Peptides against a protein of PDB entry 6FRK. Designs and how they scored, part 1

Scores and structures below are computed, not measured.

Target 1, 411 residues: chain A of PDB entry 6FRK
Amino acid sequence: NEEVLNAMLKEVCTALLEADVNIKLVKQLRENVKSAIDLEEMASGLNKRKMIQHAVFKELVKLVDPGVKAWTPTKGKQNVIMFVGLQGSGKTTTCSKLAYYYQRKGWKTCLICADTFRAGAFDQLKQNATKARIPFYGSYTEMDPVIIASEGVEKFKNENFEIIIVDTSGRHKQEDSLFEEMLQVANAIQPDNIVYVMDASIGQACEAQAKAFKDKVDVASVIVTKLDGHAKGGGALSAVAATKSPIIFIGTGEHIDDFEPFKTQPFISKLLGMGDIEGLIDKVNELKLDDNEALIEKLKHGQFTLRDMYEQFQNIMKMGPFSQILGMIPGFGTDFMSKGNEQESMARLKKLMTIMDSMNDQELDSTDGAKVFSKQPGRIQRVARGSGVSTRDVQELLTQYTKFAQMVKKM
Structure headers, positions and changes below count from the first letter of each chain, unless a header shows other numbers.
Peptide ipSAE is a variant of ipSAE made for these designs: the mean of its two directions, with the distance scale d0 fixed at 1.0 Angstrom where the peptide's residues are scored. Compare it only between designs on the same protein; published cut-offs may not carry over.
A fold fails the geometry check if it doesn't show the stated peptide or something in it is severely misdrawn.

## One batch from the design tools (peptide; made by RFdiffusion4, then SolubleMPNN; aimed at target 1 L326 M407; its pose is not in this set)

Design b1_p8_3_s1 (failed a check: near_copy:native)
Amino acid sequence: NLLELLKL

Design b1_p8_3_s2 (failed a check: near_copy:native)
Amino acid sequence: LLLELLRL

Design b1_p8_4_s1 (failed a check: near_copy:native)
Amino acid sequence: LKELLDLL

Design b1_p8_5_s1 (failed a check: near_copy:native)
Amino acid sequence: LDLLLELL

Design b1_p8_5_s2 (failed a check: near_copy:native)
Amino acid sequence: LELLKELL

Design b1_p8_5_s3 (failed a check: near_copy:native)
Amino acid sequence: LKLLEELL

Design b1_p8_7_s1 (failed a check: near_copy:native)
Amino acid sequence: LLLELLNL

Design b1_p8_7_s2 (failed a check: near_copy:native)
Amino acid sequence: TLLELLKL

Design b1_p8_7_s3 (failed a check: near_copy:native)
Amino acid sequence: FLLELLKL

Design b1_p8_7_s4 (failed a check: near_copy:native)
Amino acid sequence: LLLELLKL

Design b1_p8_8_s1 (failed a check: a repeat of another design)
Amino acid sequence: LLLELLNL

## One batch from the design tools (peptide; made by RFdiffusion4, then SolubleMPNN; aimed at target 1 L326 F332 T334 D335; failed a check: near_copy:native; its pose is not in this set)

Design b1_p9_3_s4
Amino acid sequence: LLDLLLELS

Design b1_p9_5_s4
Amino acid sequence: LPLLLKLLS

Design b1_p9_6_s1
Amino acid sequence: ELLLELLKL

## One batch from the design tools (peptide; made by RFdiffusion4, then SolubleMPNN; aimed at target 1 M407; failed a check: near_copy:native; its pose is not in this set)

Design b1_p10_1_s1
Amino acid sequence: DFLLELLDLL

Design b1_p10_1_s3
Amino acid sequence: DFLLELLKLL

Design b1_p10_1_s4
Amino acid sequence: NLLLEILKLL

Design b1_p10_6_s2
Amino acid sequence: DLLEELLKLL

## One batch from the design tools (peptide; made by RFdiffusion4, then SolubleMPNN; aimed at target 1 L326; failed a check: near_copy:native; its pose is not in this set)

Design b1_p12_1_s2
Amino acid sequence: LVLLHNLLLELS

## One batch from the design tools (peptide; made by RFdiffusion4, then SolubleMPNN; aimed at target 1 L326 F332 T334 D335; failed a check: near_copy:native; its pose is not in this set)

Design b2_p13_2_s4
Amino acid sequence: NLKLLHNLLLELS

Design b2_p13_6_s1
Amino acid sequence: LKELLELLKLLSE

Design b2_p13_6_s2
Amino acid sequence: LELLLNLLKQLSE

## One batch from the design tools (peptide; made by RFdiffusion4, then SolubleMPNN; aimed at target 1 L326 F332 T334 D335; failed a check: near_copy:native; its pose is not in this set)

Design b2_p14_4_s1
Amino acid sequence: EELKLLHNLLLELS

Design b2_p14_4_s3
Amino acid sequence: DLLKLLHELLLELS

Design b2_p14_6_s1
Amino acid sequence: LVLLLNLLKELSEL

Design b2_p14_7_s1
Amino acid sequence: DELKLLHKLLLELS

Design b2_p14_7_s2
Amino acid sequence: ELLKLLHNLLLELS

## One batch from the design tools (peptide; made by RFdiffusion4, then SolubleMPNN; aimed at target 1 T334 D335; failed a check: near_copy:native; its pose is not in this set)

Design b2_p15_2_s3
Amino acid sequence: DLELLLNILLELSEE

## One batch from the design tools (peptide; made by RFdiffusion4, then SolubleMPNN; aimed at target 1 F332 D335; failed a check: near_copy:native; its pose is not in this set)

Design b2_p16_5_s2
Amino acid sequence: VEELLLLKKILELLSE

Design b2_p16_7_s1
Amino acid sequence: TEELKLLRKLLELLSE

Design b2_p16_7_s3
Amino acid sequence: VEELKRLRQLLLLLSE

## One batch from the design tools (peptide; made by RFdiffusion4, then SolubleMPNN; aimed at target 1 L326 F332 D335; failed a check: near_copy:native; its pose is not in this set)

Design b2_p17_3_s1
Amino acid sequence: SVELLKLLKKLLELLSE

Design b2_p17_3_s2
Amino acid sequence: SIEELKLLKELLELLSE

Design b2_p17_3_s4
Amino acid sequence: EIEQLKLLKELLELLSE

Design b2_p17_4_s3
Amino acid sequence: TEELKLLLNLLLELSKL

Design b2_p17_4_s4
Amino acid sequence: TELLKLLLDILLELSKL

## One batch from the design tools (peptide; made by RFdiffusion4, then SolubleMPNN; aimed at target 1 F332 T334; its pose is not in this set)

Design b2_p18_7_s1
Fold by OpenDDE base, seed 2:
Structure b2_p18_7_s1 (fold): chain B 411 residues (1-411), chain A 18 residues (1-18)
Amino acid sequence: as target 1 above (411 residues)
Amino acid sequence: DEIENFKYLLEAIKKLEE
């Protein structure tokens, strides 16, 4: 039993290392899991795999919890939020995402560009802020980030802004000069929260980077970016461990809406490749599927039409990036989250919908749509001509529909 | 892959009623 446990733990540890979890954390987790598993309960015929997975899940949840409550802004007060992080971490984009998030929640939100090091930093922030209709401050001429940050914070405090976000300079590497500048800015503006932005794709470097920031500035929150990529986000555990600060948000893409509050359970589930069924359910609920009550009722009766499939494709398209939906489905690895695959998948869905747009109501609303077309092959030719596709493309759609309808009947 | 995705979506939708 101990050999089996050790073999299974080795597989889990390998998977966690492949997910960019720090080697030290993986070792600690392995020891904690071994100590938490009662070998006597394993003898009772319980699914050893499920028990180990549960123990691993529980220990990963503990690693994501720093034991510190996340800072939250106070309504009707002036809340200053300073962003810190390396160049390429997604810091500037994340400032705009956070500002947009609070603005959509009815907060009076603004952005300050205190990045004087990077040429065009202010133009980039201004462009992002303008697109999102967020008030902004910065300078084309002032080179001292302390002056810009102080003036911007004072301006927006005087205008009774509730959320004042300050973007700072990034660097390619950890530099003492960068940390000194960050400390000077922090001392001048006295932020209510300092947010460290980390790129999840940097793998094993996450710990050292996060520690270097925490040792120099009072990081109180973490935001993890690029979780839409091949990175499973194991570096986030390293960031929490090093900063002793909670992850408050995650960036899940390049769009301003690709930003969500951090949820521990879904994140760990994704990290383990278990999928995010709860997050999928939440996204489905956000779609206000009131129109889907009729669909669910049909599905309960084992009825599925081409129209029902069309409506489901519309819903999938409304759920946002197809990559994010796929990443929530158990067994769909992060490999499906490539931008190329998302656009291709969306284009394919749109093509299928265009074919269905050339169908008539009798064809769309038939509970046996494939049989309607098989009985009258002239319908396939009509639909093909109407949608500008081959008869083969229509037949492929009908084949897919038949597979879906068979799955629905088994549900 | 799309078929499997759709199956999971349908399963998720079905769980919203539970």
Scores: peptide ipSAE 0.006, ipTM 0.310, DockQ to the pose 0.103
OpenDDE base, seeds 1, 3, 4, 5: peptide ipSAE 0.000, 0.006, 0.000, 0.006; ipTM 0.270, 0.349, 0.287, 0.307; seeds 1, 3, 4, 5 fail the geometry check

## One batch from the design tools (peptide; made by RFdiffusion4, then SolubleMPNN; aimed at target 1 M407; failed a check: near_copy:native; its pose is not in this set)

Design b2_p19_5_s1
Amino acid sequence: ELEELLKLLHKLLLELSEL

Design b2_p19_5_s3
Amino acid sequence: DEIEKLKQLLNLLLELSEL

## One batch from the design tools (peptide; made by RFdiffusion4, then SolubleMPNN; aimed at target 1 T334; its pose is not in this set)

Design b2_p20_3_s2
Fold by OpenDDE base, seed 2:
Structure b2_p20_3_s2 (fold): chain B 411 residues (1-411), chain A 20 residues (1-20)
Amino acid sequence: as target 1 above (411 residues)
Amino acid sequence: IDEEIKLFEQILEAIKKLEE
């Protein structure tokens, strides 16, 4: 029993290391899991795998909880939020995403560019802010970030802004001059929250970077970026451990709306490759299924047409990057998140839709579309010619439709 | 195709859970 436990824990530890979880945290987790597992209960015929998985999940949840309540802005007050992080962390983009998030929630939000080091930083922020219709402040001539930040904060306080976001300079490396500048800015504007922005793709470097920032400035919140890529997010655990600060948001893509509040349970489930069923449900709810009441009613009656399948493919395409949806599905490993597979999957869906665009209403609205085509094989040839595909491609679509229709009948 | 099937199955299951 102990040998089996040790073997399973070794596999879990390997998977966590491959997910960019820090070696020290993995070691501590292994010890905590071993202490939490009752070997006597494991002997009683309980599914050993499920027990170990549950123990691992519980200990990972503790690692992302710093035991400190996240700062939240106060409605009707002036909340100053200062951003800190390395160049390339996605800090500037994340400032715009956070501003847009609060603006969509009905907060009076603005952006300040206090990055004087990077040429074109203010132009980039101005471009992003203008596209999102977010008020902004910065200078083309002032080189002191303290002056820009102070003037911008004062301006927006006087205009009764509720959310005042300050973007600071990043550097390629941790430099003492950068930390001195950040401290001077923080002392001048007295922010209500300091947000450290971390790139999830830096892997094992997350701990050292997060610690360096926390040792110099009073980091109170963490935002993790680039969770749309190959990064499994294990570096986020290192950031929480080093900063002793909660993750408040995650960036999940390049778009301004590829930004969501951090949820512990979905994040850990995704990290373990269990998928995010809750996030999938939330995404399905964002599709406003109220517009699909007629479809839901048909599904309840076990009715499913080729048109219903077409509408579902349109909905999938509207949900955004197909890779993000697939990454929420249990058993679709993180390898499905490869950019190459996403474009290919979207191209396949578009091809299937193009085949259905060559079908007539009788074919699309039949409760047994496959039978309509089987009775009159000339329909397959017409659709194939109309869509520029082989008769085999049409038959494969009809086979897929039949599988879906059978599943709907079983629900 | 098998991936799209699994996705669709999960969407249907999610829809069903929302109605319960």
Scores: peptide ipSAE 0.010, ipTM 0.312, DockQ to the pose 0.131
OpenDDE base, seeds 1, 3, 4, 5: peptide ipSAE 0.000, 0.007, 0.007, 0.008; ipTM 0.261, 0.311, 0.309, 0.305; seed 1 fails the geometry check

Design b2_p20_4_s2
Fold by OpenDDE base, seed 4:
Structure b2_p20_4_s2 (fold): chain B 411 residues (1-411), chain A 20 residues (1-20)
Amino acid sequence: as target 1 above (411 residues)
Amino acid sequence: DDLVETLENILKKIEELLKA
């Protein structure tokens, strides 16, 4: 029994090391799992594999929990969030993603670019912020990040912004000058939260990097980036262990919507290759279940309108990128949609919604929307003109709707 | 066609998850 346990633990440890989990954490986990497994219960004919997997899962959950409650912004207050991290960590992109996340939740959110070191940092932030309609501050002439951060924070405090995100300078290496600059910025703006942004792709270097930041600045939160469906999430455990700070969000791609709140159970499930069923359930549950029950009831009655399709498209857009949704589903490999196809799919979905925004209530609420348009072809031309699309694009939408409505009738 | 098929698969899975 002990030999079998040791063999299975060796396989799990190998898989965790291949997932970029730090060797010290893997060793600790191995000993904790060994101590948590009752060998007598393993002898009683329980599925030894399932028991070991459960013990491993439970110990990984503990490794992701720093025992510290994540900082959360207070509604109606001014919350200053300072971002720190190396250049190439995805810090600037993550600032925009977090700002957009809070903005979509109805927070008055803004961005400050205090990255004076990287050429074009402010232009990049400005481009991202403008595209997302997020207010921003920065300078093309001021080179002191402390001045920019202080002025920007003061400006947005005076304008009663609730979420004030400060992007700081990154460096390619851990340099004392970077840490001093970060400390000076932190002292000047007195952030309510300091977020360390870490690239998951750095693997075994995650511990040393996260520790170096925590030893210099009071990191209170971690965001892990580049957790594309194949990304080895093991570095996240190292970051939590080193910073003693919770992971609050993950970045899963390059799009502004490729950003989600961190959830422990789904993350560990994904790390173990079990898929993210819980995260799918939670994303489905964050979709107002009451609206989904009413929809499911309509679907059970074979009723599906263009409005119901529009609401489903809104729900899918709220769930985030399609690759994330698919990557949450067991057996759908992340390879099913290349990154290029996902942005195109979301753009297509948004185009379809824009077409439906030009429809009237009679068209949207008809149980046979395609027949309404087929009986009066002038409606297609009206909708096409209203949405700035071709009549063919409207016909394609109606064809898709008809396929959906037929499928719903077969459900 | 790929989008429709994918949406169908998502709807089916949502339904399966809501039945579970």
Scores: peptide ipSAE 0.007, ipTM 0.349, DockQ to the pose 0.112
OpenDDE base, seeds 1, 2, 3, 5: peptide ipSAE 0.007, 0.012, 0.027, 0.012; ipTM 0.341, 0.360, 0.467, 0.384; seeds 2, 3, 5 fail the geometry check

## One batch from the design tools (peptide; made by RFdiffusion4, then SolubleMPNN; aimed at target 1 L326 T334 D335; its pose is not in this set)

Design b2_p21_7_s3
Fold by OpenDDE base, seed 1:
Structure b2_p21_7_s3 (fold): chain B 411 residues (1-411), chain A 21 residues (1-21)
Amino acid sequence: as target 1 above (411 residues)
Amino acid sequence: LDDIIKEFEKILEAIKKLEEL
């Protein structure tokens, strides 16, 4: 048992290192998981997998949670949010995404471009802000970012804006001049929150970069960008460890809507194929779909039918950004979230719905739909024939449903 | 997120192999 545990922990450590998790964090996780697993309880016939999965989950949550409460804006107050980060981190795009997020939540939001170093920075911000109908400030003639930031903050304070986002100059490298400029801007505008924007695609450089920013600027929040790309999730863990600051949002694509609040437990649960039911509920509530309350009440009562899954698929098809929601459904792994092929994901969903259209009301409305099919295998063959699919496709659907229904029963 | 999920699927597969042992 100890050799098997050590072999597994080695595979877990290898996978985390391949995910660009810092070697010190991986060692700490290994030691903590090893200490959290009672080998005697594993010998007593407890579900070894569940115990190990829970231990790994708990330690991953600890690696992403700095134990510091995230800053949140106060409604009816003026909240100044300063953005800092390297050039190419996605900082300017992230400012627009955050502004749009708060605007959609009914906050009076504005953007300030205090990037005087990059030619066309203000035009880029203006273009993004105008498309999103976000008020903006900047200058084509003023070269001092402190003046622009101060004037912009004063203007929007006088106009009773609630969210005032200040985008600063990035640099290609960690330069003392960048940090001095950031400190001068921060001292002038007195931000309520300083957000460090980090590109997850830089891999092992995430820790050193995040530390260099934290050592110079009082970073209180982190936003991780480019998680839609070849970015490995380990950079996010390194940023939290280095900054001791929570990840507040993640950027998941190029669109202004490819931006979500970071939730530690749902995120780790999703990553471990456990799904994010809470985030699904939040997304479903944001859409104000008429049947949402009834579905949420069923989920709270641990009830989940094949019909409820079908209705969720219909809702997902209405939501547009399909990739974000499928990844929240337990058992819809990476194979269902094909990167960038929303059409293929929609075609797969439509295939699953077509399989379910061949089910009867007894099968759809059963609180244990998988058990109905397991007791009478002839039902699988009927549904397969009715939908023009293999019996394997029906079994795969039932396996996905079973994973989801088991999770809903644990809520 | 897909690449991140794929990386963590290796962790799940490692846990699954441990059940088979």
Scores: peptide ipSAE 0.030, ipTM 0.434, DockQ to the pose 0.015
OpenDDE base, seeds 2, 3, 4, 5: peptide ipSAE 0.009, 0.011, 0.005, 0.000; ipTM 0.298, 0.334, 0.272, 0.253

## One batch from the design tools (peptide; made by RFdiffusion4, then SolubleMPNN; aimed at target 1 L326 F332 T334; failed a check: near_copy:native; its pose is not in this set)

Design b2_p22_2_s2
Amino acid sequence: ELLELLKKLRELLLELQKILDE

Design b2_p22_3_s2
Amino acid sequence: DKLLELLAKLRELLLKLQEILS

Design b2_p22_6_s1
Amino acid sequence: DEELLLLRLLKNLLELEEKLEE

Design b2_p22_6_s3
Amino acid sequence: SDELLLIQLLKNLLEEEEKKEE

Design b2_p22_6_s4
Amino acid sequence: DEELLLAQLLLNILIEEEKKEE

## One batch from the design tools (peptide; made by RFdiffusion4, then SolubleMPNN; aimed at target 1 F332 T334; its pose is not in this set)

Design b2_p23_7_s1
Fold by OpenDDE base, seed 5:
Structure b2_p23_7_s1 (fold): chain B 411 residues (1-411), chain A 23 residues (1-23)
Amino acid sequence: as target 1 above (411 residues)
Amino acid sequence: EKELLELLKKLRELYLKLQEILE
């Protein structure tokens, strides 16, 4: 019995190391699991594998729990949230995602760019904020991040904003100058919450990075980014262990909607390759897939219009990266869609939708949309001019539609 | 849960077909 337990624990430890879980945490988990398993209960014919999996799951849940309650904003108050993290962690993108999350929940939200070190930081924040209709502040001329942060916080406090998010300068390396600048900004604006943003893809380096930030600034919350990747998120355990701060959100892709509240149980289930059935149900319910029964009925009848294709593209865009949805389904590996193809695919879908936005109802609702355009070539030229694309781009869309409609007719 | 899984399978089949057209 002990030999079988040790063999199974070795397999689990190997899988956790392959998931970027820190070697010290894996060793401690192995000892805790071995102490928690009653070997006599294992002899009674219970599924030894299930018992070990449950014990491992329980110990991983404890590793993600820092024993500290997450900070939450107070409604009707001014809540200042300062973001800290390395350059390339996804910090700036995550500021916009968090702002958009609170805005969608009915909070009066704004963004401040206090990154004076990176050229184009303010332009990037401005672009993201404008797309999401989020008010923003920053400067092209002021080089002191303390001045920008202080002026921006004062401005938005005076305008009665409830959520004031401050993005700070990142660095490529841990530099004492970065930590001093972050402390000066924090002292000037007196944030209600300091959020450390960590890239999950840095693997075993997560502990050292998270510790270096916690030792210099009062990190109270963690956001983990790039969990759409091959990184199974084991670095998140290292961040909690090092910062003693809760993970509040996860970034699951590059889209502004690829952002969700952290849930312990689904995260550990995904880390162990068990899938996330609960998160899948929640995500499916958010998509209002009840309208998909009408689509499935149309597909069964071999009817497919350009409008039906447009609605499907909208659904794909609302779902976010389809690889993430598939990765939440038990038995579908994360490797099913290569990362690089999703953004390009989403940009292609958005371009196709922009072309269809220039079509009329007769063109969109025709059971043979390609034939409508082939009979009157002037329609292609109108749509091309209306959408700012070439006539070739419209013809390519119609060719894709025709291939799809033919496939639906064969179903 | 079974209905949801069946819907997800149908959506997957639809999206795989869409991907084949976009490639």
Scores: peptide ipSAE 0.025, ipTM 0.462, DockQ to the pose 0.166
OpenDDE base, seeds 1, 2, 3, 4: peptide ipSAE 0.020, 0.020, 0.014, 0.033; ipTM 0.426, 0.447, 0.388, 0.598; seed 4 fails the geometry check

## One batch from the design tools (peptide; made by RFdiffusion4, then SolubleMPNN; aimed at target 1 L326 F332 T334; its pose is not in this set)

Design b2_p24_1_s1
Fold by OpenDDE base, seed 3:
Structure b2_p24_1_s1 (fold): chain B 411 residues (1-411), chain A 24 residues (1-24)
Amino acid sequence: as target 1 above (411 residues)
Amino acid sequence: SLEEQIKLFEEYLEAIKKLEELKE
């Protein structure tokens, strides 16, 4: 029984290491799991695999829980949230995501750019803030981040903003000058919360980086970014261990809406490759995805029309990054949609839908839509003119549809 | 590529199928 336990734990430990869980944490988890499993209970015919998985899950949940309650903003108060993190961590993008999250919840939110080190930092923040209709502050002339942060915080306090987010300078590595600047800013603005933004893709470096920040500034919250990529999020455990601070949000893509409150159970389930069924159900319900029963019934019969394709493109567009949804489903890999292709894919879907908007019901509802167009080439020209595209673009759409319909017939 | 899009769409349809199975 001990040999079987050790063999199974070896597999789990390997999987956790492949998920970027820190080697020290994996070792500790292994010992904790061994101590928690009663070998006599394992002998009683219980599914040993399920017991070990459950024990591992419980220990991972404990590793994500710092034992400290997450800071939450107080309604009707002026809450100053200072962001800290390395260059490329997604800090600036995360500031905008958090501001947008609170704005959508009816909080009066604003953004301050106190990054004077990076050229174009203020322009980037301004662009993001303007797109989201979030008030912002910064300077093109002031080079002292303390002055910018102080003036911006004072301005927005006087204007009765409830959520005041301050973005700070990042560096490519831990530098004493960065930490000194962060301390000076923190001392000047007296933030209610300091948020460390960590890139999950840095893997084993998560512990050392998180510790370096916590040792210099009073980090009270962690946000983990880039969980849409190859990063399985094991670095999040290292961040919690090093900062002793809760993860409050996760960034799950490049879009401003690719941001969600951290949930422990779904996160650990995803980390272990079990999927996030609960989060998927919540996301499907939030998106008000229409009842797919009719679609599933059509798929079972190998029926797939241009209208069915259009409806699925609408669903995909509503769901946002398709990679996120796939990554929530047990047994679907997250690796399929590389980050850079999502916006281009969405633009392509929108173009295809615009072409289909110029089709008639006979064309859309035909079980052989491509054949309808092939028999009457004048339909292609009509659709092309109606949608403002070339006849070639319509032909490419019909080719794509034909391939999808062929795929559906094989399902 | 078109092949990648087809594969992605296949995975989507499989995902939708699995979602409905989970609602039951």
Scores: peptide ipSAE 0.168, ipTM 0.784, DockQ to the pose 0.247
OpenDDE base, seeds 1, 2, 4, 5: peptide ipSAE 0.127, 0.149, 0.038, 0.109; ipTM 0.733, 0.757, 0.619, 0.712; seed 2 fails the geometry check

Design b2_p24_1_s3
Fold by OpenDDE base, seed 3:
Structure b2_p24_1_s3 (fold): chain B 411 residues (1-411), chain A 24 residues (1-24)
Amino acid sequence: as target 1 above (411 residues)
Amino acid sequence: SLDEQVKLFQHYLEAIKKLEELKK
């Protein structure tokens, strides 16, 4: 029984290391799991694998829980939230995402750019804020981040903003000058919450980075970014361990809506490759995706029309990044969609839908749409003219449809 | 590639099928 336990734990430990969980945490987890499993209960014919999985899951939940309640903004008060983190962590984007999140919840939200180190930081923040219709403050002339932060906070306090988000300078390395600047900004604005933004893709460096920030500034919250990529989020455990601060949100893509409150159970489930069925159900319900019963019935019969393809493209577009949906499904690895292709993929879907908008009901509802067009080539020319595309683009769409319909027939 | 898109779409359809099975 002990040998079987050790073998299964070795497999789990390997998977956790592949998920960027820190080697020290994996060792500790292994010991804790061994101590929590009664070998006598394992002998009683219980599914040993399920017991170990449950024990591992419980220990991972404990590693994500710092034992500290997450800070929450107080309604009707002025809440100052300072962001800290390295350059490339997604800090600036995350500021905009958090601002947009609170704005959508009915909070009077604003953004301050106190990053004077990076050229174009203010322009980037301004662009994001303007797109989201979020009020912003910054300077093109002031070089002292303390002055900018202080003036911006004072301005927005006087205007009775409830959520005041301050973006600070990020550097590529842990530099003393960065930490001094962050400390000076923090002392000047007296934030209600300091949020450390961590890139999940840095893997084993998460612990050292998170510790370096916590040792210099009073980090009270963590946001983990880039969980849409190859990063399984094991670095998040290291961040919690090092900062002793809760993860409050996660960034799941490049879009401003690719931001969600942290949920422990779904996160650990995803980390273990179990998927996030609950999050997927919640997402599907939030998107008010129509009853897929009709689609499932068509799929069972191997039926797939251009209209069916159009409707599914609409659903995919409503769901956001297709990678997120796939990453929520048990057994579907996130590895299939490279991050950079999501916007391009969405633009492509939209282009295909625009072409289909120029098709008639006979073409859309045909069980063999490609054959309808092949028999009457004048239809291709009509659709091309109607959608403002080439006849080649219409032919490419029909080729794609044909491949999808062939795939559906094999399901 | 188009073949990659077909695979992704297959996974999507399989996912939708599983979701509807979980709602029952």
Scores: peptide ipSAE 0.292, ipTM 0.877, DockQ to the pose 0.281
OpenDDE base, seeds 1, 2, 4, 5: peptide ipSAE 0.284, 0.268, 0.258, 0.259; ipTM 0.876, 0.868, 0.863, 0.866

Design b2_p24_4_s4 (failed a check: near_copy:native)
Amino acid sequence: DEELLELLKKLNELYLLLQKILNE

## One batch from the design tools (peptide; made by RFdiffusion4, then SolubleMPNN; aimed at target 1 L326 M407; failed a check: near_copy:native; its pose is not in this set)

Design b2_p25_4_s2
Amino acid sequence: EEKLLEELKELRELLLLLQKIQDEN

